# Ledger of designs, part 12: peptides against a protein of PDB entry 5LHZ

Target 1, 78 residues: chain A of PDB entry 5LHZ
Amino acid sequence: QLLKSVFVKNVGWATQLTSGAVWVQFNDGSQLVVQAGVSSISYTSPNGQTTRYGENEKLPDYIKQKLQCLSSILLMFS

## One batch from the design tools (peptide; aimed at target 1 E55)

Design b2_p8_6_s4 (made by RFdiffusion4, then SolubleMPNN; from b2_p8_6, 3 letters changed)
Fold by OpenDDE base, seed 5:
Structure b2_p8_6_s4 (fold): chain B 78 residues (1-78), chain A 8 residues (1-8)
Amino acid sequence: as target 1 above (78 residues)
Amino acid sequence: SRLDRFLS
């Protein structure tokens, strides 16, 4: 279930889920689902392929770059 | 976790 969605300029849309996770839909068609305290993230590429990454896995740079936006996005929900 | 740095 969705709680709140915010538009993020030059990024896309971010939505808080009732689970506590944040779902980010990026302008390039990719998606991230991330939750504080959870040791994994879900990334969906523009072609629809979804991959779950654990905390100890090496992340592709393009995913790291997207994750770096999360801190500022979370401030929009506080 | 190592992912927490992206959430703080």
Scores: peptide ipSAE 0.430, ipTM 0.865, DockQ to the pose 0.348
OpenDDE base, seeds 1, 2, 3, 4: peptide ipSAE 0.428, 0.429, 0.425, 0.427; ipTM 0.864, 0.865, 0.863, 0.864

Design b2_p8_7 (made by RFdiffusion4)
Pose (drawn by RFdiffusion4):
Structure b2_p8_7 (pose): chain A 78 residues (1-78), chain P 8 residues (1-8)
Amino acid sequence: as target 1 above (78 residues)
Amino acid sequence: TFYSKLLS
């Protein structure tokens, strides 16, 4: 289920799963899950609360920031 | 998808 986990200083951990998903554990206690075939993203706050967002929803600013950092992480993997 | 947008 898990592939190699990569540490990114000042950000946190990024991990790729066998399902084609990416799970990021940020240093602020939040988590983000995305999957290539799924039209939704999963965010977990530092307090353990999970919220799923769809592609057509306006996302909160901090979700977008974390998606931008994730984009940069995926870019560095090439 | 979100994933495709991240790769763009």

Design b2_p8_7_s1 (made by RFdiffusion4, then SolubleMPNN; from b2_p8_7 with T1S S4D)
Fold by OpenDDE base, seed 3:
Structure b2_p8_7_s1 (fold): chain B 78 residues (1-78), chain A 8 residues (1-8)
Amino acid sequence: as target 1 above (78 residues)
Amino acid sequence: SFYDKLLS
Protein backbone atom coordinates (compact mmCIF):
# COMPACT_ATOMS: atom_id res chain seq x y z
CA GLN B 1 0.00 0.00 0.00
CA LEU B 2 1.27 3.42 -1.01
CA LEU B 3 1.54 6.30 1.43
CA LYS B 4 3.28 9.16 -0.33
CA SER B 5 5.03 9.58 -3.68
CA VAL B 6 7.39 12.31 -4.78
CA PHE B 7 8.78 13.05 -8.21
CA VAL B 8 12.55 13.42 -8.28
CA LYS B 9 13.88 15.26 -11.30
CA ASN B 10 16.34 13.25 -13.37
CA VAL B 11 15.96 10.30 -11.00
CA GLY B 12 12.41 8.98 -11.00
CA TRP B 13 9.77 8.44 -8.35
CA ALA B 14 10.17 7.71 -4.68
CA THR B 15 7.31 6.26 -2.67
CA GLN B 16 6.85 5.65 1.02
CA LEU B 17 4.96 2.43 1.65
CA THR B 18 2.69 1.86 4.61
CA SER B 19 5.12 -0.89 5.63
CA GLY B 20 7.73 1.79 6.25
CA ALA B 21 9.76 0.89 3.20
CA VAL B 22 10.90 3.40 0.62
CA TRP B 23 10.46 2.33 -2.98
CA VAL B 24 12.42 4.14 -5.67
CA GLN B 25 11.59 3.65 -9.32
CA PHE B 26 14.50 4.97 -11.32
CA ASN B 27 14.25 6.34 -14.84
CA ASP B 28 16.54 3.59 -16.08
CA GLY B 29 13.88 1.07 -15.17
CA SER B 30 15.59 -0.24 -12.06
CA GLN B 31 14.00 -0.25 -8.62
CA LEU B 32 15.27 -0.10 -5.07
CA VAL B 33 13.45 -0.91 -1.86
CA VAL B 34 14.94 -0.01 1.51
CA GLN B 35 13.39 -0.20 4.94
CA ALA B 36 14.64 0.75 8.37
CA GLY B 37 14.95 -2.21 10.66
CA VAL B 38 15.56 -4.57 7.78
CA SER B 39 19.11 -5.74 7.27
CA SER B 40 18.79 -6.05 3.51
CA ILE B 41 17.86 -4.05 0.45
CA SER B 42 16.00 -5.17 -2.64
CA TYR B 43 17.25 -4.20 -6.07
CA THR B 44 15.38 -4.93 -9.27
CA SER B 45 17.27 -4.52 -12.51
CA PRO B 46 15.61 -3.16 -15.64
CA ASN B 47 15.15 -6.71 -16.91
CA GLY B 48 13.09 -7.54 -13.85
CA GLN B 49 15.63 -9.58 -11.92
CA THR B 50 15.38 -8.95 -8.20
CA THR B 51 18.28 -9.44 -5.81
CA ARG B 52 18.46 -8.90 -2.07
CA TYR B 53 21.69 -7.66 -0.54
CA GLY B 54 22.57 -7.92 3.12
CA GLU B 55 24.17 -5.02 4.95
CA ASN B 56 27.44 -6.91 5.24
CA GLU B 57 27.50 -7.83 1.58
CA LYS B 58 29.60 -6.00 -0.96
CA LEU B 59 27.39 -4.04 -3.31
CA PRO B 60 27.97 -3.38 -6.99
CA ASP B 61 29.07 0.17 -7.63
CA TYR B 62 25.93 1.04 -9.55
CA ILE B 63 23.83 0.10 -6.55
CA LYS B 64 26.05 2.08 -4.20
CA GLN B 65 25.49 5.10 -6.40
CA LYS B 66 21.75 4.63 -6.24
CA LEU B 67 21.90 4.34 -2.46
CA GLN B 68 23.82 7.59 -2.30
CA CYS B 69 21.10 9.14 -4.39
CA LEU B 70 18.52 7.65 -2.06
CA SER B 71 19.99 9.43 0.95
CA SER B 72 19.26 12.73 -0.77
CA ILE B 73 15.81 11.57 -1.81
CA LEU B 74 14.90 10.67 1.76
CA LEU B 75 15.42 14.26 2.80
CA MET B 76 12.46 15.11 0.58
CA PHE B 77 10.21 13.07 2.86
CA SER B 78 11.35 14.83 6.02
CA SER A 1 22.81 -0.72 11.05
CA PHE A 2 23.93 0.72 7.75
CA TYR A 3 20.40 0.93 6.40
CA ASP A 4 19.07 2.43 9.60
CA LYS A 5 21.68 5.15 9.31
CA LEU A 6 20.83 5.67 5.67
CA LEU A 7 17.16 6.15 6.48
CA SER A 8 17.69 8.28 9.59
Scores: peptide ipSAE 0.286, ipTM 0.803, DockQ to the pose 0.615
OpenDDE base, seeds 1, 2, 4, 5: peptide ipSAE 0.230, 0.239, 0.245, 0.225; ipTM 0.780, 0.783, 0.785, 0.776

Design b2_p8_7_s2 (made by RFdiffusion4, then SolubleMPNN; from b2_p8_7 with S4D K5Q)
Fold by OpenDDE base, seed 2:
Structure b2_p8_7_s2 (fold): chain B 78 residues (1-78), chain A 8 residues (1-8)
Amino acid sequence: as target 1 above (78 residues)
Amino acid sequence: TFYDQLLS
């Protein structure tokens, strides 16, 4: 279930879920799901492929860039 | 966690 959705210019939409997770839908069609207390993130590519990354796993640069953007978004939900 | 690091 969705709690709150905010539009982020040049990024997409960010939604806080009832689960406590934050779901970001990027303009490029990709998606990120992060949640406090969970040691992994979920990334869905524009083609619909979903990959889960652990906190000690090396991330692709494009994921890191999206996470940098997400940090600012998460502050709005904290 | 990733979330914790991003919020720090």
Scores: peptide ipSAE 0.157, ipTM 0.741, DockQ to the pose 0.786
OpenDDE base, seeds 1, 3, 4, 5: peptide ipSAE 0.151, 0.148, 0.155, 0.156; ipTM 0.737, 0.736, 0.738, 0.738

Design b2_p8_7_s3 (made by RFdiffusion4, then SolubleMPNN; from b2_p8_7, 3 letters changed)
Fold by OpenDDE base, seed 2:
Structure b2_p8_7_s3 (fold): chain B 78 residues (1-78), chain A 8 residues (1-8)
Amino acid sequence: as target 1 above (78 residues)
Amino acid sequence: SFYDKLLE
């Protein structure tokens, strides 16, 4: 269930879920889900493939870039 | 957690 959704210019939409997770839908069709207390994030590519990454795992550069956006977004929901 | 690190 959705709690709050905000439009982020040049990024997409960010939604805080009732679960406590933050769900970002990027303009390129990809998605990220992050949640406090969880040691991994979920990335869904535009083609629908979902991959989970651990907090100590090496990440692709395009994921790192999206996480930079996410860090700013999280401040909006904290 | 990953979430906490992003908030740093």
Scores: peptide ipSAE 0.425, ipTM 0.854, DockQ to the pose 0.778
OpenDDE base, seeds 1, 3, 4, 5: peptide ipSAE 0.421, 0.421, 0.421, 0.424; ipTM 0.853, 0.853, 0.854, 0.854

Design b2_p8_7_s4 (made by RFdiffusion4, then SolubleMPNN; from b2_p8_7 with S4D)
Fold by OpenDDE base, seed 1:
Structure b2_p8_7_s4 (fold): chain B 78 residues (1-78), chain A 8 residues (1-8)
Amino acid sequence: as target 1 above (78 residues)
Amino acid sequence: TFYDKLLS
């Protein structure tokens, strides 16, 4: 269930879920799901492939860049 | 977690 969605210029849409997760739908068609207390993140590429990354895994640079955007977005939900 | 680190 969706709690709140916010439009982020030059990024996309960020939605807070009742589960506590934050779902970001980027303009490039990719998606990112992150949740406090969960040791992994979910990334879906524009082609629909979903990959789950653990907190001890090395992340691709493009994922790191999207996470940086997410940090700013999360402040809007706090 | 990633989420926790981002909020730190």
Scores: peptide ipSAE 0.135, ipTM 0.723, DockQ to the pose 0.771
OpenDDE base, seeds 2, 3, 4, 5: peptide ipSAE 0.128, 0.125, 0.129, 0.127; ipTM 0.719, 0.715, 0.717, 0.717

Design b2_p8_8 (made by RFdiffusion4; failed a check: a repeat of another design)
Pose (drawn by RFdiffusion4):
Structure b2_p8_8 (pose): chain A 78 residues (1-78), chain P 8 residues (1-8)
Amino acid sequence: as target 1 above (78 residues)
Amino acid sequence: HLSKFLSQ
């Protein structure tokens, strides 16, 4: 289920799953899950609360920030 | 789908 986990200083951990998903554990206690075939993203706050967002929803600013950092992490993997 | 999320 898990592939190699990569540490990114000042950001946190990024991990790729066998399902084609990416799970990021940020240093602020939040988590983000994305999947190539799924039209939704999963965010977990530092308090353990989970919220799923759709592609057609206006996302909160901090979700977008974490998605940008994730985009940079995926970019560096090439 | 992921590209749409990352563009936001």

Design b2_p8_8_s1 (made by RFdiffusion4, then SolubleMPNN; from b2_p8_8, 3 letters changed)
Fold by OpenDDE base, seed 4:
Structure b2_p8_8_s1 (fold): chain B 78 residues (1-78), chain A 8 residues (1-8)
Amino acid sequence: as target 1 above (78 residues)
Amino acid sequence: SVEKFLSQ
């Protein structure tokens, strides 16, 4: 279930889930699902392909760039 | 690692 959604300028929409995860829907059509305490993240590309990355796995730069928005987004839900 | 992006 969804708890709260916020519009993030020049990024997209971020939604806090009842699970504790944050679901970010980016303007380019990609998506991220992240949660503190969970060892993996989920990335969905604009074409709909979903990939899970573990905590010690090397991330592509384009995903790292998207993750850089998370700290500020998380503050919007605190 | 992923964990550095999940820190608050």
Scores: peptide ipSAE 0.231, ipTM 0.792, DockQ to the pose 0.363
OpenDDE base, seeds 1, 2, 3, 5: peptide ipSAE 0.230, 0.230, 0.214, 0.221; ipTM 0.789, 0.790, 0.783, 0.790

Design b2_p8_8_s2 (made by RFdiffusion4, then SolubleMPNN; from b2_p8_8 with H1S)
Fold by OpenDDE base, seed 4:
Structure b2_p8_8_s2 (fold): chain B 78 residues (1-78), chain A 8 residues (1-8)
Amino acid sequence: as target 1 above (78 residues)
Amino acid sequence: SLSKFLSQ
């Protein structure tokens, strides 16, 4: 269930879920789902393929780049 | 680790 959504210029939309997770829908069609207290993130590529990455797992640079704006997004919900 | 990206 959705709590609230915010538009993020040059990024996309970010939605806070009742679960505590944040769902980011990027302009390029990719998606991220992240949640504090959960040791993994979910990335969905533009073609719809979903991959989960663990806490100590090596991340592709393109995912790291998307996570870099996450801190600012999370601050919008704080 | 992922903690550097999660600021909650």
Scores: peptide ipSAE 0.159, ipTM 0.778, DockQ to the pose 0.344
OpenDDE base, seeds 1, 2, 3, 5: peptide ipSAE 0.155, 0.142, 0.151, 0.159; ipTM 0.776, 0.766, 0.768, 0.771

Design b2_p8_8_s3 (made by RFdiffusion4, then SolubleMPNN; from b2_p8_8 with H1S L2V)
Fold by OpenDDE base, seed 5:
Structure b2_p8_8_s3 (fold): chain B 78 residues (1-78), chain A 8 residues (1-8)
Amino acid sequence: as target 1 above (78 residues)
Amino acid sequence: SVSKFLSQ
């Protein structure tokens, strides 16, 4: 279930889910699902491949770059 | 870690 969606310039769309998770749909077609208090993230590449990463797992740089805007996105929903 | 991206 969706609560609300916000457009984030030069990033994409971010949607707050009723679960507490935030679903980010990036301009390049990739997606992230993240949630405070959950030690894993879900990344979907533009080709549709989905991978779940744990907290201590080494992340590809391109995913780290996308995660960098999360704090700002979360603020938009606060 | 993942959590560092979820905090301000």
Scores: peptide ipSAE 0.178, ipTM 0.784, DockQ to the pose 0.378
OpenDDE base, seeds 1, 2, 3, 4: peptide ipSAE 0.165, 0.159, 0.158, 0.166; ipTM 0.775, 0.775, 0.776, 0.777

Design b2_p8_8_s4 (made by RFdiffusion4, then SolubleMPNN; from b2_p8_8 with H1S S7A)
Fold by OpenDDE base, seed 4:
Structure b2_p8_8_s4 (fold): chain B 78 residues (1-78), chain A 8 residues (1-8)
Amino acid sequence: as target 1 above (78 residues)
Amino acid sequence: SLSKFLAQ
């Protein structure tokens, strides 16, 4: 279930889920799902392919760039 | 850990 959704300028939409996860829908059609206490993140590309990455795994630069937005997004839900 | 929310 969805708790709260916020519009993030030049990023997209971020939604806090009842599970505790944050779901970001980016303007380019990609998506990220992250959750505190869970060691992996989920990235969905614009074509719908989903990949899970562990916290010690090397991330592609384009995903790193998207993750950089999360700290400020999390403050919107605090 | 909050490291997952930061660039590597």
Scores: peptide ipSAE 0.101, ipTM 0.744, DockQ to the pose 0.619
OpenDDE base, seeds 1, 2, 3, 5: peptide ipSAE 0.097, 0.087, 0.100, 0.093; ipTM 0.739, 0.738, 0.742, 0.742

## One batch from the design tools (peptide; aimed at target 1 Q35 L59 L70)

Design b2_p9_3 (made by RFdiffusion4)
Pose (drawn by RFdiffusion4):
Structure b2_p9_3 (pose): chain A 78 residues (1-78), chain P 9 residues (1-9)
Amino acid sequence: as target 1 above (78 residues)
Amino acid sequence: MSVLSRFLS
């Protein structure tokens, strides 16, 4: 289920799953899961609360920031 | 990355 986990200083951990998903554990206690075939993203706050967002929903600013950092992480993997 | 671009557009 898990592939190689990569540490990115000042951000946190990024991990790729066998399902084609990416799970990011940020240093602020939040988590983000995305998948190539799924039209939703999963965010978990530092307090353990999980919220799923759809592609047609206006996302909160901090979700977008984490998605940007994630985009940079995926870019460095090339 | 295209999936992230759809959420960031």

Design b2_p9_3_s1 (made by RFdiffusion4, then SolubleMPNN; from b2_p9_3, 4 letters changed)
Fold by OpenDDE base, seed 3:
Structure b2_p9_3_s1 (fold): chain B 78 residues (1-78), chain A 9 residues (1-9)
Amino acid sequence: as target 1 above (78 residues)
Amino acid sequence: LEKLQRFLS
């Protein structure tokens, strides 16, 4: 369930979920779901493939870049 | 936020 959605210029849409997670829908068609207290993130590629990454595994650079964007978004919600 | 930062390391 959605709580609030914010349009982020040159990034996409960021939505707070009732679960406490933040869901980002990027302009390139990819998606990222992160939640505090959860040891994994969910990334969906533009082709629709979803992968969960743990906190101890190496992330692809393109995902790291998106996480950096998300970091800025989270600060905006503060 | 700190939890998220761990994914960047």
Scores: peptide ipSAE 0.144, ipTM 0.749, DockQ to the pose 0.870
OpenDDE base, seeds 1, 2, 4, 5: peptide ipSAE 0.117, 0.120, 0.132, 0.116; ipTM 0.733, 0.733, 0.741, 0.728

Design b2_p9_3_s2 (made by RFdiffusion4, then SolubleMPNN; from b2_p9_3, 5 letters changed)
Fold by OpenDDE base, seed 2:
Structure b2_p9_3_s2 (fold): chain B 78 residues (1-78), chain A 9 residues (1-9)
Amino acid sequence: as target 1 above (78 residues)
Amino acid sequence: LSKIEKFLS
């Protein structure tokens, strides 16, 4: 379930879920689901492929770039 | 913070 959705300029939409996770729908059609306290993230590519990454895994740069937006996004829900 | 959580803070 969704709690709050906010538009993020040049990024897309970010939604806080009732689970505590943050779901980002990027302009390029990709998606990212992250949650504090959880040691993994979920990334969905524009083609719909979903991959889960653990904290000890090397992340592709394009995912790291998207994750860098999260600190600012989370402030929108505080 | 974990590698993941560093992006959230």
Scores: peptide ipSAE 0.213, ipTM 0.772, DockQ to the pose 0.297
OpenDDE base, seeds 1, 3, 4, 5: peptide ipSAE 0.206, 0.206, 0.205, 0.206; ipTM 0.769, 0.769, 0.770, 0.769

Design b2_p9_3_s3 (made by RFdiffusion4, then SolubleMPNN; from b2_p9_3, 5 letters changed)
Fold by OpenDDE base, seed 5:
Structure b2_p9_3_s3 (fold): chain B 78 residues (1-78), chain A 9 residues (1-9)
Amino acid sequence: as target 1 above (78 residues)
Amino acid sequence: LEKIQRFLS
């Protein structure tokens, strides 16, 4: 269930879920889900492949960039 | 936010 969706110019949509997760739908078709209390993040590529990454894993640069973008988005709400 | 920083570190 969705709580709140925010349009982010040149990025996409960021949505807060009732589960506490934040779901970002990027303009390139990729998606990122981050939730506090969960030791992993979920990334879905434009082709629909979903991968979960743990905190100790080395992330691809393109995912790091999206996480940095997400950080900036969340900072706007703090 | 703290969680995200852990993934970026």
Scores: peptide ipSAE 0.438, ipTM 0.865, DockQ to the pose 0.918
OpenDDE base, seeds 1, 2, 3, 4: peptide ipSAE 0.436, 0.429, 0.433, 0.434; ipTM 0.866, 0.864, 0.864, 0.865

Design b2_p9_3_s4 (made by RFdiffusion4, then SolubleMPNN; from b2_p9_3, 3 letters changed)
Fold by OpenDDE base, seed 5:
Structure b2_p9_3_s4 (fold): chain B 78 residues (1-78), chain A 9 residues (1-9)
Amino acid sequence: as target 1 above (78 residues)
Amino acid sequence: LSKLQRFLS
């Protein structure tokens, strides 16, 4: 279930889930689901393919770039 | 801590 959704300028929409996770829907059609304390993230590409990445896996640069805006997004839910 | 934590904090 959804708790709160916020519009993020030049990024897209971010939604806090009842699980504690944050779901980001980016303007390019990709999506991320992340949660502090969880060792993996879920990425959905614009074509709809979903992949889970663990903490020791090498992330593509485009995913790293998206993750870098998470700190700012999380502050919006504080 | 997970290597991903730097993106979340």
Scores: peptide ipSAE 0.176, ipTM 0.777, DockQ to the pose 0.283
OpenDDE base, seeds 1, 2, 3, 4: peptide ipSAE 0.173, 0.173, 0.172, 0.172; ipTM 0.775, 0.775, 0.774, 0.776

Design b2_p9_4 (made by RFdiffusion4)
Pose (drawn by RFdiffusion4):
Structure b2_p9_4 (pose): chain A 78 residues (1-78), chain P 9 residues (1-9)
Amino acid sequence: as target 1 above (78 residues)
Amino acid sequence: MEKLETFLS
């Protein structure tokens, strides 16, 4: 289920799963899961609360920031 | 990455 986990200083951990998903554990306690075939993203706050967002929903600013950092992480993997 | 750009739009 898990592939190699990569540590990115000042951000956190990024991990790729066998399902084609990416799970990021940020240093602020939040988590983010995305999948290539799924039209939704999963965010978990530092308090353990999970919220799923769809592609057609206006996302909160911090979700977008984490998605940007995630985009940069995926870019460095090339 | 293209999928993330969909959420970032």

Design b2_p9_4_s1 (made by RFdiffusion4, then SolubleMPNN; from b2_p9_4, 4 letters changed)
Fold by OpenDDE base, seed 4:
Structure b2_p9_4_s1 (fold): chain B 78 residues (1-78), chain A 9 residues (1-9)
Amino acid sequence: as target 1 above (78 residues)
Amino acid sequence: VSKLQKFLS
């Protein structure tokens, strides 16, 4: 379930879920789901492939860049 | 957010 969605210029849409997770739908068609206290993140590529990464796992740079954007977004929800 | 920082390390 969705709680609140906000439009983020040059990024996409960010939605806070009732679970506490934040779901970002990027302009390039990719998606990212992150939740505080959870040791993994979910990334969905534009082609629909979903990959879950653990907290100690090496992330591709393009995902790190998206996470940096998300950090700023999460600050708005906190 | 604190857990998120671990992914950016």
Scores: peptide ipSAE 0.151, ipTM 0.748, DockQ to the pose 0.892
OpenDDE base, seeds 1, 2, 3, 5: peptide ipSAE 0.147, 0.150, 0.146, 0.146; ipTM 0.746, 0.748, 0.744, 0.745

Design b2_p9_4_s2 (made by RFdiffusion4, then SolubleMPNN; from b2_p9_4, 4 letters changed)
Fold by OpenDDE base, seed 3:
Structure b2_p9_4_s2 (fold): chain B 78 residues (1-78), chain A 9 residues (1-9)
Amino acid sequence: as target 1 above (78 residues)
Amino acid sequence: IDKLQRFLS
């Protein structure tokens, strides 16, 4: 379930989920679901392929780059 | 989670 959605310029849309997760829908068609305290993230590529990454896995640089905007997004939800 | 925390904070 969705709680709140905000438009993030040059990023896309970010939505708080009732689970506590943040769902980001990027302009390039990719998606990211992350949650503090959860040891994995979910990334969906523009072609619709979804991959979960665990806490000990090496993240692709493009995913790291997308994660970097989350701090700012979380502040918008405060 | 530790590796990801810096992106969430």
Scores: peptide ipSAE 0.118, ipTM 0.728, DockQ to the pose 0.266
OpenDDE base, seeds 1, 2, 4, 5: peptide ipSAE 0.118, 0.117, 0.115, 0.116; ipTM 0.729, 0.728, 0.727, 0.727

Design b2_p9_4_s3 (made by RFdiffusion4, then SolubleMPNN; from b2_p9_4, 4 letters changed)
Fold by OpenDDE base, seed 1:
Structure b2_p9_4_s3 (fold): chain B 78 residues (1-78), chain A 9 residues (1-9)
Amino acid sequence: as target 1 above (78 residues)
Amino acid sequence: VSKLQRFLS
């Protein structure tokens, strides 16, 4: 379930889930799901393919770039 | 934040 959604200019929408996870829906149609205390992230490409990345994996640059937005987003939910 | 915080800061 959804707790709160916020519009993020030039990024998309970020939603806090009841699970504690943050779900980001980017303008390009991709999505990220991240959660405090969880060692993995979930990325969904615009074509609908979902990939889970662990803490010791090398991430594609486009994923890293999207993750860099999260510090500001998480601050909005604090 | 997740345990991947190195990318979140």
Scores: peptide ipSAE 0.160, ipTM 0.769, DockQ to the pose 0.449
OpenDDE base, seeds 2, 3, 4, 5: peptide ipSAE 0.153, 0.147, 0.150, 0.149; ipTM 0.760, 0.755, 0.756, 0.755

Design b2_p9_4_s4 (made by RFdiffusion4, then SolubleMPNN; from b2_p9_4, 4 letters changed)
Fold by OpenDDE base, seed 1:
Structure b2_p9_4_s4 (fold): chain B 78 residues (1-78), chain A 9 residues (1-9)
Amino acid sequence: as target 1 above (78 residues)
Amino acid sequence: ISKLQKFLS
């Protein structure tokens, strides 16, 4: 279930889910799902491929950049 | 947010 959605200029849409997760739909067609207390994140590429990353593995730079945007979004939801 | 920062480390 969707709890709240916010438009983020030059980024896309960020939606807080009832699960506590935040779902970001980026303008480039990619998506991120993150949740506090969960040791993994989910990234979906524009082609629809989904990959889960654990907190102990190295992330591609393009994902790190998106996570930085997400950190600002999470502060808004706090 | 704290755990998210771990991903950026």
Scores: peptide ipSAE 0.146, ipTM 0.743, DockQ to the pose 0.862
OpenDDE base, seeds 2, 3, 4, 5: peptide ipSAE 0.138, 0.137, 0.138, 0.132; ipTM 0.747, 0.744, 0.746, 0.741

Design b2_p9_5 (made by RFdiffusion4)
Pose (drawn by RFdiffusion4):
Structure b2_p9_5 (pose): chain A 78 residues (1-78), chain P 9 residues (1-9)
Amino acid sequence: as target 1 above (78 residues)
Amino acid sequence: LREKVESFL
């Protein structure tokens, strides 16, 4: 289920799963899950609360920030 | 996967 986990300083951990998904554990206690075939993203706050967002929903600013950092992480993997 | 992530932005 898990592949190699990569540490990114000043950001946190990024992990790729066998399902084609990416799970990011940020240093602020939040988590983000995305999948290539799924039209939703999963965010978990530092307090353990999970919220799923769809592609057609306006996302909160901090979700977008984490998605940008994730985009940079996926870019550096090439 | 990166293109899918950026579609949310």

Design b2_p9_5_s1 (made by RFdiffusion4, then SolubleMPNN; from b2_p9_5 with R2L E6Q; failed a check: near_copy:native)
Amino acid sequence: LLEKVQSFL

Design b2_p9_5_s2 (made by RFdiffusion4, then SolubleMPNN; from b2_p9_5, 3 letters changed)
Fold by OpenDDE base, seed 3:
Structure b2_p9_5_s2 (fold): chain B 78 residues (1-78), chain A 9 residues (1-9)
Amino acid sequence: as target 1 above (78 residues)
Amino acid sequence: LLDKVQSFL
């Protein structure tokens, strides 16, 4: 279930889920899901491929950029 | 979740 969604200009939509996750749908068609109690993050590319990354993995720069954006969004939610 | 996200960076 969705708790609330916010439109972020030049980014996309950020949604809080009742599951404890935050779901970001970026304008480029990619998605990030970060879930409380889960040790990995989920990235879905514009082509629909989903990959999970662990905390100790070296992330591609394009994912780091989106995580930095998500960090800023989370600050807004606090 | 903020601390979690930042730990991935």
Scores: peptide ipSAE 0.676, ipTM 0.930, DockQ to the pose 0.898
OpenDDE base, seeds 1, 2, 4, 5: peptide ipSAE 0.675, 0.674, 0.674, 0.674; ipTM 0.930, 0.930, 0.930, 0.929

Design b2_p9_5_s3 (made by RFdiffusion4, then SolubleMPNN; from b2_p9_5 with R2L E6L)
Fold by OpenDDE base, seed 3:
Structure b2_p9_5_s3 (fold): chain B 78 residues (1-78), chain A 9 residues (1-9)
Amino acid sequence: as target 1 above (78 residues)
Amino acid sequence: LLEKVLSFL
């Protein structure tokens, strides 16, 4: 279930889920899901491929950029 | 959750 969705200019939509996850749907068609209590993050590319990344993995720069964006969004949800 | 995200950076 969705708790709250906000439109983020030049980014896309960010949604807080009842699961405790935050789901970002980027304008480029990619998606990020980050959830408390889960040791990995989920990234879905525009082609629909989903990859999970662990905390100790080196992330592609484009993922880091989106996580940086997400961190900014989380400040809005605080 | 913010701390989690930052830990991935």
Scores: peptide ipSAE 0.654, ipTM 0.921, DockQ to the pose 0.863
OpenDDE base, seeds 1, 2, 4, 5: peptide ipSAE 0.653, 0.654, 0.652, 0.652; ipTM 0.920, 0.921, 0.920, 0.921

Design b2_p9_6 (made by RFdiffusion4)
Pose (drawn by RFdiffusion4):
Structure b2_p9_6 (pose): chain A 78 residues (1-78), chain P 9 residues (1-9)
Amino acid sequence: as target 1 above (78 residues)
Amino acid sequence: MQEKVQSFL
């Protein structure tokens, strides 16, 4: 289920799953899961609360920031 | 995967 986990200083951990998903554990206690075939993203706050967002929803600013950092992490993997 | 992530931005 898990592939190689990569440490990114000042951000956290990024991990790729066998399902084609990416799970990021940020240093602020939050988590983000995305998948290539799924039209939703999963965010978990530092308090353990999970919220799923759809592609047609306006996302909160911090979700967008984490998605931007994730985009940079995926870019550096090439 | 990157393009999917950017679609949310």

Design b2_p9_6_s1 (made by RFdiffusion4, then SolubleMPNN; from b2_p9_6, 3 letters changed)
Fold by OpenDDE base, seed 3:
Structure b2_p9_6_s1 (fold): chain B 78 residues (1-78), chain A 9 residues (1-9)
Amino acid sequence: as target 1 above (78 residues)
Amino acid sequence: LLDKVQSFL
């Protein structure tokens, strides 16, 4: 279930889920899901491929950029 | 979740 969604200009939509996750749908068609109690993050590319990354993995720069954006969004939610 | 996200960076 969705708790609330916010439109972020030049980014996309950020949604809080009742599951404890935050779901970001970026304008480029990619998605990030970060879930409380889960040790990995989920990235879905514009082509629909989903990959999970662990905390100790070296992330591609394009994912780091989106995580930095998500960090800023989370600050807004606090 | 903020601390979690930042730990991935």
Scores: peptide ipSAE 0.676, ipTM 0.930, DockQ to the pose 0.877
OpenDDE base, seeds 1, 2, 4, 5: peptide ipSAE 0.675, 0.674, 0.674, 0.674; ipTM 0.930, 0.930, 0.930, 0.929

Design b2_p9_6_s2 (made by RFdiffusion4, then SolubleMPNN; from b2_p9_6 with M1L Q2L; failed a check: a repeat of another design)
Amino acid sequence: LLEKVQSFL

